# Peptides against a protein of PDB entry 6IDX, part 240

Target 1, 380 residues: chain A of PDB entry 6IDX
Amino acid sequence: KELAKLSADVTFATEFINMDGIIVLTRLVESGTKLLSHYSEMLAFTLTAFLELMDHGIVSWDMVSITFIKQIAGYVSQPMVDVSILQRSLAILESMVLNSQSLYQKIAEEITVGQLISHLQVSNQEIQTYAIALINALFLKAPEDKRQDMANAFAQKHLRSIILNHVIRGNRPIKTEMAHQLYVLQVLTFNLLEERMMTKMDPNDQAQRDIIFELRRIAFDAESDPSNAPGSGTEKRKAMYTKDYKMLGFTNHINPAMDFTQTPPGMLALDNMLYLAKVHQDTYIRIVLENSSREDKHECPFGRSAIELTKMLCEILQVGELPNEGRNDYHPMFFTHDRAFEELFGICIQLLNKTWKEMRATAEDFNKVMQVVREQITRA

## One batch from the design tools (peptide; made by RFdiffusion4, then SolubleMPNN)

Design b2_p23_5_s2 (from b2_p23_5, 11 letters changed)
Fold by OpenDDE base, seed 5:
Structure b2_p23_5_s2 (fold): chain B 380 residues (1-380), chain A 23 residues (1-23)
Amino acid sequence: as target 1 above (380 residues)
Amino acid sequence: SLFERRSERLKKLQEKAAEEAKK
């Protein structure tokens, strides 16, 4: 107990470390010796002292043994552990993951995200905070393949549901530390969009071109009896598509695929457009037909707007940037929707279309409309 | 015409959206 208190002092810590004191503490954990009276209390203070000593940054986290890691991971994976030990064990694992890629690899073999999610289903906000912190650390340090696995729809949906029900909708106010961890989780999740944001469309890829054609079909042909497909020659059909791509508001009416070669937002804009067209079909068709039926130069170009809005949302959400330690702002929508980015896009594209009408905008006002929409999104 | 059908479709979608906004 006294050691744990004194370990917060840098002068004491330096001297204790110089005396191999940390090695003694690690060996106490490694031994797993339950024979002592007050073992749980002693262990809790040992883990506190260890964490406080390591937080001075004097000793490398790589000094810890695999046995130590297994013991600490054991305290997190076992159902009947003292809350005080669990909290400190989560914090130690977080610090290990953050400070050492080699320790990350070992820890990722010893614990599952499912085990960490179980620690969110408690009334103790400190345990919840450190559980999310460890999930975030694992997510941050994961290689791309494992990040994608952690990002699978089931794990994300379950995690988001648990956070929503047990943290956000809990009977207790969210502390700053928890708010920060929720922010970090949001940032790390939106960073998975970076690949798609930086993926250029291949104008020669038929499958990608078929998506653009599907956007056209949904907007213009969905109620057309297949019998009234104008049997008119291939050239009239191409000319018709060019007109339809103009009505969709693409910049390149001849080859809309060229609009998706710019990165950012690349293919992510096409993903958002397709999601809107399939999931919110009535909204999509309404937006397109409202603008395609105008002759007054006040048409809102949907295709261009969708691309620039996707880019803007990536900028607002700081896609590809690391979490900032000083921030704690998160979007509640992130925890309520499976496809939060695409749903946000769907809300914002409606806002853009509304703002365009209210401003009586023309194509020359495009950047001004986007600026107003940015201000509206960032104030909401 | 194709234009008339699109206009009618748009009108129905606007009516539906207005009904949903009243609920």
Scores: peptide ipSAE 0.033, ipTM 0.598, DockQ to the pose 0.009
Fold by OpenDDE base, seed 3:
Structure b2_p23_5_s2 (fold): chain B 380 residues (1-380), chain A 23 residues (1-23)
Amino acid sequence: as target 1 above (380 residues)
Amino acid sequence: SLFERRSERLKKLQEKAAEEAKK
């Protein structure tokens, strides 16, 4: 106990490390010898002292043996471990993963995300926090191939449901440390959108052009008289489509595909628009028709707004950025929906249209409306 | 006209949205 307290002091830590004291602590863990009275308490203080000593950065994390790693991973993967040992073991594994790619590889072989999810189903918020922290560390340090597999595991309704029910909807206030880990998980998950955010539309790709045509179809074709025989000249059809793309609020009315060549948000904006049009069809059609039926210069350009809103959401959600240690803001909706980003877009595009109307905005006010919407989203 | 049909469709969608918001 006194060693654990003194290990927080850098002077003591330096002297203790110079006397090979940390090697003695590691060997004590490696031995697994349960012969001592109060072994669990002694082990908890040993692990505390080890963490405090390693936090000084005097000794490389790569100094630890594979036997030590297996013992610590064993305290996380085995049932009926003392809570104090489990907490410190999760923290040690997190630190190992964050500080060493070699240790990450070894730890990723010894533990599963499923085992870590079991530690979220407890009433102890500290255990839950370190379990999410270790999940986040593993996600952050995973190679791209394994990161997608982990992302698919996080996209599983199970992890989100467990976090929602046992952490967010718990009868206790969320501590700052837990809020930070939820923020980190959000950032790491939304970083998977970076590829789509940086994907330019190919204006010559017919399949991508067919998506834009589908947006037009969903909005307008249900009202087209079937008596427009296929024989109306190709020019009248092109002129009609140009008018429809103008009413959809695209900047390029002739070739809306050009609006998706800017990255960010690239194809991610088109994905959001298509999701809205298919999943929230009535909302999509309502928004488009409200703005397409205006002649008063107060029309909100849906296509332009959807693109700029997608870009803004990527900025707010820090897509492509590393998590910031000083940030604790997360969206509870991230844990309630399978397609949380697209659902957030669907809420925010309605907010944008409402704000546009309330401000009596014109196309000249576009940036001002976007700034007001940004403030509304970031305060919610 | 096409405009009148769109305006009527819009009105029906607004009425539906207002009914859903009361539930």
Scores: peptide ipSAE 0.045, ipTM 0.659, DockQ to the pose 0.009
Fold by OpenDDE base, seed 2:
Structure b2_p23_5_s2 (fold): chain B 380 residues (1-380), chain A 23 residues (1-23)
Amino acid sequence: as target 1 above (380 residues)
Amino acid sequence: SLFERRSERLKKLQEKAAEEAKK
């Protein structure tokens, strides 16, 4: 206990490390010797002292043995471990994963996300925090292929549901440390959108063009009796499409695909529009028809607005950026929806359309509307 | 006309949205 307290002091830590003190602590853990009176308390203080000593950065995390790693992973995987040992073991594993790619590989073989989820189902917020922190560390250090698999495992409605029910909707206020870990998890998950955000549309890809055509169809043709004769000449059809793409609020009315060649937000904006059009069809059609029926210069350009809003949301959510240690702001919606980004887009595009109307905006006011909407989103 | 049909569709969608906003 006294050692654990003194280990927070850098002067003491330096002297203790110079005396091979960390090696003694690691050997105590490695031995697994339960024969000592008050073993659990002694072990908890040993792990505390070890963590505090290692946090000074004097000793490399790579100094730890595979036996030590297996013992610590064992404390996380065993159901009947003292809470104090479990908490410190989770923290040690987190630090190991964060500080060493070699240790990450070893730990990823010894523990599963499923085992960590079990530690979220407890009333102890400190255990929950370090369990999420370890999940986040594993997610951050995973190679790209495994990161998508972890995201899919996280997209397993189970982890989000467990976090929502046991952490966010828990009977206890969320502490700053937990809020930070929830923020980190959100950022790491939204970073999976980076690929789509940086994907340029190919204007020559017919499948991608068919998505834009589907947006037009949903907005304008959904009530057109299929009996409208195929015989209107190809040129009249192209001219009609140009008018429809203008009514949809694309910048390039002739070839809307060109609006998606800029990255960011690239194809991610098209994904959001398609999601809105399919999942929130009534909202989508309402927004488009309200603006397409206006003969005044107060039409809100949906296509342009959707692209710029997607870009803005990527900036606000820091898509493609590493989590900031000083931030604790997470969106509960991230844990309630499988398609949280697209749902957020759907809310924000309605807010944008409302704000545009309230401001009586014209195309010249576009940037002012976007700035007001940004302030509204960031204050909510 | 196509315009009248779109106007009627829009009106129905606005009515539906107003009903949903009252719930």
Scores: peptide ipSAE 0.041, ipTM 0.639, DockQ to the pose 0.009
Fold by OpenDDE base, seed 1:
Structure b2_p23_5_s2 (fold): chain B 380 residues (1-380), chain A 23 residues (1-23)
Amino acid sequence: as target 1 above (380 residues)
Amino acid sequence: SLFERRSERLKKLQEKAAEEAKK
């Protein structure tokens, strides 16, 4: 206990490390000797002293043995461990993962996200915080191939549901530390959208063009009796589509695929439009038809607006950026919806359409409307 | 800067996309 307290002092830590004191602490953990009276208390203070000593940055985390890592991972994976030991073990694993790619690889072999999820189903918010912190560390340090797997595991309704029910909807106020870890998890998950945000549409890809055609079909053909599909020649059909793409508010109404060649937001904007059209069909059709029926130059161009809104949301959410240590702001929708980004887009596109009407905007006011919408989103 | 890191990452993603388009 005294050692754990003194280890917080940099002067003491320096002298203790120079005396190989940290090696003695690691060997105590490695031995796993449960025969000592008050073993749990002794171990908890040993782990505290180890953390405090390592936090000074004097010793590399790579000094730890594989036996040490296995013992610490064992305290996290075993169900009958003292709460005090568990908390410190989670913190040690987090620090190891954050500070060393070599340690990340070893830890990722010893523990699973499923084991860490069990530590979210507890009434102790500190344990929950360190469990999420370790998940975040593993997610941050994972190679690209494994990040997608972890994201798929998070997109699994299970982890999201557990965080929602046991953390967010818990009977306790969320502390700043937990809010930060929820923010980090949000940022890391939204960073998976970076690939789609940077994917250019191929104007020659028929499958991608068929998505744009499906947007047209949902907006304009959904109420048309299939019997009135005009068997009119290929040219009249092409001319009709150009008009429809203009009414959809694409900048390039001849070839809307060209609007998705700009990165960001690339294909991510098309994903959002398709999601809106399929999941919120009535809202989508309403927005398109309300603006397509206007002759007063106050039409809101849906296609252009959706692209620029997607780009703006990526900027606001800092898609592709590392989490900032000073931020604790997370969006609850991230934990309530499977497709949180697309749902946020669906809310924001309605806000944009409303703001456009309220401002009596024209195409010349487009950038001004986007600025007002940005301010509205960032204040909410 | 954060901007420079983002720009470098963007460049790598563009390079990767360009390599995939050449395959």
Scores: peptide ipSAE 0.010, ipTM 0.353, DockQ to the pose 0.035

Design b2_p23_5_s3 (from b2_p23_5, 11 letters changed)
Fold by OpenDDE base, seed 5:
Structure b2_p23_5_s3 (fold): chain B 380 residues (1-380), chain A 23 residues (1-23)
Amino acid sequence: as target 1 above (380 residues)
Amino acid sequence: SLFERQMKRFKKLQEKAAKEAKE
């Protein structure tokens, strides 16, 4: 107990470390010996002292043994562990993951996100905070291939739902530390969009072109009586599609695929458009048809708007940037839906269309409309 | 703002959907 208090002092820590005191603490954890009276209390103070000593940055985290890691991971994965031990064990694991890639690899083998989700289903906000912190650390330090696996639809949905229900909608005020961890998780979640944001469309990929064709089909063929089978001529079809792509508001009416070669937002814009068209079909059709039927030069170019809006949202959400330690601003709405980014896009594209109409904008006003929309989004 | 109202509406819809999914 006194050691745990004194370990916060850098002078004491330096002297204690010089006496190999930290090695003694690690050995106490490694032994796992429950034979001592007040073992749980002693262990909690041992773990506290260890954390405080390590936080001085005097000793490398790589000094810890695999046995130590397994013991700490055991305290997190085993049921009915003392809350005080669990809290400190989560904190130690988080610190190990953040400070050492070697330790990350070992911990990632011992602990699953599913096990950490169980620690979110408690009333103790400190436990919840350290559980999210460890999840965030694992996400941050994961190689790109493993990040996608960690972010699989099931784990993401479940984690999101649990956080929303047990943390965000909890009966307790969210502390600054929890708010920071929610911010970090949000940033790391948005960073999963980076790949798609930086993926250029291949104009020669037929499968990708078929998506653009599907956007046209949903917009124009869903309401058209099947009786006007477009005449068989390949040239008439191309000319018809060029007109349709113009009505969709693509910049390149001949080959809309070229509009998705710009990165950012690359394929992410097409993903958003397709999501809107499939999930919010009535909204999509309305937006497209309201603008495609206008001959007054006040048409809002949907395709161009969708691309630039996707880019703007990526900029606002800082997609691809690392989380900042000084920030704690998270948006609860991003925990409400699996495809929260696409849903945000769907709201913002409606806002854009409304703002365009209200401003009586033309194509020349495009950047001005986007600026107004940006201000509206950032103030919300 | 309009956006705030839309976001509030979205949040409310998402909250409703999340509630209905639990029921």
Scores: peptide ipSAE 0.000, ipTM 0.326, DockQ to the pose 0.019
Fold by OpenDDE base, seed 4:
Structure b2_p23_5_s3 (fold): chain B 380 residues (1-380), chain A 23 residues (1-23)
Amino acid sequence: as target 1 above (380 residues)
Amino acid sequence: SLFERQMKRFKKLQEKAAKEAKE
């Protein structure tokens, strides 16, 4: 107990470390020996002292043994552990993951996100905070392939649901520390969009061109009886497509694939457009047809608007940026849907379309409309 | 704002869909 208190002092920590004190503490944890009276209390103070000593940055985290890691992971994975031990064990694991890539690999083998989610289903907000902090650490340090798997997995749906129901909608006010961890999780989740945001469309990729063609089909052919045989000559067909791409509001009417070669937002804009067209088909068709049927020069170019809006949303959400330690601004709505970014896009594109109409904008006013929309989104 | 109202509506729709998916 006194050691744990004194370990916060850098002078004491330096002297204790020089006496190999950390090694003694690690061996106490590694032994797992419940032979002493008040073992749980002693262990809790041992873990506190260990964490406080390591927080001085004097000793490398790589000094810990695999046995130590397994013991700490055991305290997190076992259902009946003292809350005080659990809290400190979560904090130690977080620190290990953040400070050492080698320790991350070992911990990721010993602990599942599912086990950490179980610690979110408790009334103790401190335990919840450290559990999310460890999830965030694992997410931050994961290889890119594993980050995407963590995001796409049923585990994320479950994680979001549990966070929403047990943390955000809990009967307790959200503390600053929890708000920060929720912010971090949100940032890390949005950073998964970076790959698509930086992916250029290949104009020669037929599969990508087929997506653009599908956008046209959904907008213009959805009501057309399949009986109109595609029998008009290749030139008339090309001219027809150019007209359709103009009506869709692409900048390059001849080859709309060229509009997606700019990064950001690259393919992410096409993903958003396709999501809108498939999931919110009525909204998509309405937006496209309302503007394609206008002859008053007040047409809102959907394709261009969707691309620039996607870019704007990435800028507002700071996609690709690391979480800032001083921030705690999270949006609860991003925990309510699996495809929250695409749904946000769907809301914002409707807002853009409305704002365009209200301003009686022309193509020359495009940048002004985008600025007004930016202000509307950022002040919300 | 209009955006806030739309976001609130969206949240309510998501909450409804989440309830219906649990039933």
Scores: peptide ipSAE 0.000, ipTM 0.308, DockQ to the pose 0.019; fails the geometry check
Fold by OpenDDE base, seed 2:
Structure b2_p23_5_s3 (fold): chain B 380 residues (1-380), chain A 23 residues (1-23)
Amino acid sequence: as target 1 above (380 residues)
Amino acid sequence: SLFERQMKRFKKLQEKAAKEAKE
């Protein structure tokens, strides 16, 4: 206990480390010997002292043995561990993952996200915080090939549901530390959009062009009796499509694929548009048709608006940026839905369309409307 | 704001969907 307290002092820590004191602490953990009276309390203080000593950055985390790692991982995976030991073990594992890629690899083999989920289903917010912190650390340090798998594990309705129900909607006020970990998790989740945000559309990819055609079909052919397929020649069809793409509000109404070649937001804008068209079809059709029927130059260009809104949302949400240690702002809504970004887009595009109407905007007012919408989103 | 009202509505819809999924 006194050692744990003194270990917070850098002078003491330096002297203690120089005396190989940290090695003694690691050996105590490695031995796993329950033979000592008050073993759990002694172990909890040992782990505290170890953390405090390591936090000075004097000793590399790579100094720890595989036996030590397995012992700490064992405390996290075993159900009958003292709460005080569990908390410190989670914190040690987090620090190991953050400070060493080699330790990350070893820990990722010993611990599953499923095991960490069990530690979210407790009333102790500190355990919950360190469990999320360890998940975040594992997610952050995962190689690119495994990030999608972890993302899919995160997209596991189960983890989001548990965080939502046991943490966010818990009967306890969320502490600053937990709010930070929820923020980090949110940022890491949004960073999964970065690939799509930076993916350029290939105008020659027929499958991608078929998505744009599907947007047209949903907007204009859903009301047209399939019998009036104009049997007119390929040129009339091309001219018809150009008109339809103009009504959809694409900047390049001849080749809408060109609007998605700019990154950001690249293909992410098309994903949002397609999601809106399929999941919120009535809203999509209404927005498109209300603007396509206007001859007064007050039409809101849906295609252009959707692209610029997607870009704006990526900027507001800081997609592709690392989490900031000073931030704790998280949006509970992003834990409530698997497609929360696309749902946010669907809300914001309606807000944009309304704001456009209220402002009696023309195409020349586009940037001004976007600025007003940005302010509305950021103040909400 | 309108956005806050829409966000509140969205949250309520998601809460409803989450209840229906537990049932």
Scores: peptide ipSAE 0.000, ipTM 0.323, DockQ to the pose 0.019; fails the geometry check
Fold by OpenDDE base, seed 3:
Structure b2_p23_5_s3 (fold): chain B 380 residues (1-380), chain A 23 residues (1-23)
Amino acid sequence: as target 1 above (380 residues)
Amino acid sequence: SLFERQMKRFKKLQEKAAKEAKE
C-alpha cells in the first residue's frame, strides 16, 4: 500500500526503477505463487504499484515478459478472480495495448472479446468500464482486417445487447468514464463505415450497376420477375430506364452510377438505399412513388437526397475521426439495432421527405431543406 | 481513488494514441 502510494511520486519511482524494483514486481506476478498470506491483497498492491510506476513513462512497456502477459490475461480470463485484481489486470492490458503494438499482438492472441463480454455482465460499473476500455483499445490498435472481425463480433447481437441491458439500462447512473468509453466504442464502430464512405462506385462494375437496377425494380416493378436481364435493353428500354432513374431522383438520369463516384459518401449511400429498399420496402416504395408521380416541381429527389443525407450523417457522426478526450456523447439507439446506421438513415430519409413536403420545397430549396434536416437530427 | 487515477491515465493514453494516429 505504501509502495503504491510512493510509486505515484516521480522521484521515488525513478530511484525504485533504478534499483530494479519494477523487475521485482513483475517477477512477483510471473511467479503466480499463492503461498503468501494475503496473496490477493499483496497482488492488488503489486499491480497498483506497477501501474503507477509505468505511468511515469520511464520504462517501456515492451520490457514485460510473455509470462507476465499470460499471467495478467489469466486474471481476466478466469471466472473467480478478486475484483480488485481483475480491475487492475484490465487496466494493465489496456495500457499494454495502447502503448505497444507488439504487446497488442500478444494480448490479442490470449484474450477474446467474448471473455471481455463476461465482465460486462456484472453490476460493478468500474469493471464494466475497464472491460469496454480494453475492447476499445483492442479495436483502436487492431489492423483493418481484424477490426472488421471485431466489428462483426460487436454487430453480433450479444455484445450490443449486453451493453444495452447491463450497462446502458443498468440500475445505476452512467458515470462520465463509462459514457466516454461508450462514446469511444461508438466512434470506433462508425469508423468501420469509412471504407465504404470512401469507396467510389465503378460505373463499369456490373454488380454495382445491378444494385441500382434493383432499386428501380423494387420501386416500379416489384411484382415483375427479375428474369428480364438488364443487359439486352433496346434503345427504347434504355430511354425507359432513364425516365425511371429521373423518377428515382438521381442527378445523372442516364448513368446513376456516376452519382456514387463522389466520396464521401461513395458506396455507403448505395448500401443505405439498398437496405431501405429491401428491409423497409413499403417505406421505400412510398417515398419513391409519392415523389415520382408529381409533376408540380415539388418532387423530392430520392437518389440525390439519399446521397446527401448519407454524407450529412457521416459528418454528424464524425465517421473517420478518432475519438476525442473529454467527449461523453454516446447514442443509446446505436446499441438497439445491428444495422443502426442504416436504420438511422431510414428514419432520417423519412424526416427529409416530410420536411421537404412541409416546406413545399423545389430543387432550388434543396440546400435549405438539408440545413433544416441537419438541425432536426442534431437536436434529437 | 485508484480508479480515478487509472481513468486519468487511460484518457492520457488515448489522447497520445489519437495524436500518433493523426501523424
Scores: peptide ipSAE 0.018, ipTM 0.487, DockQ to the pose 0.642; fails the geometry check

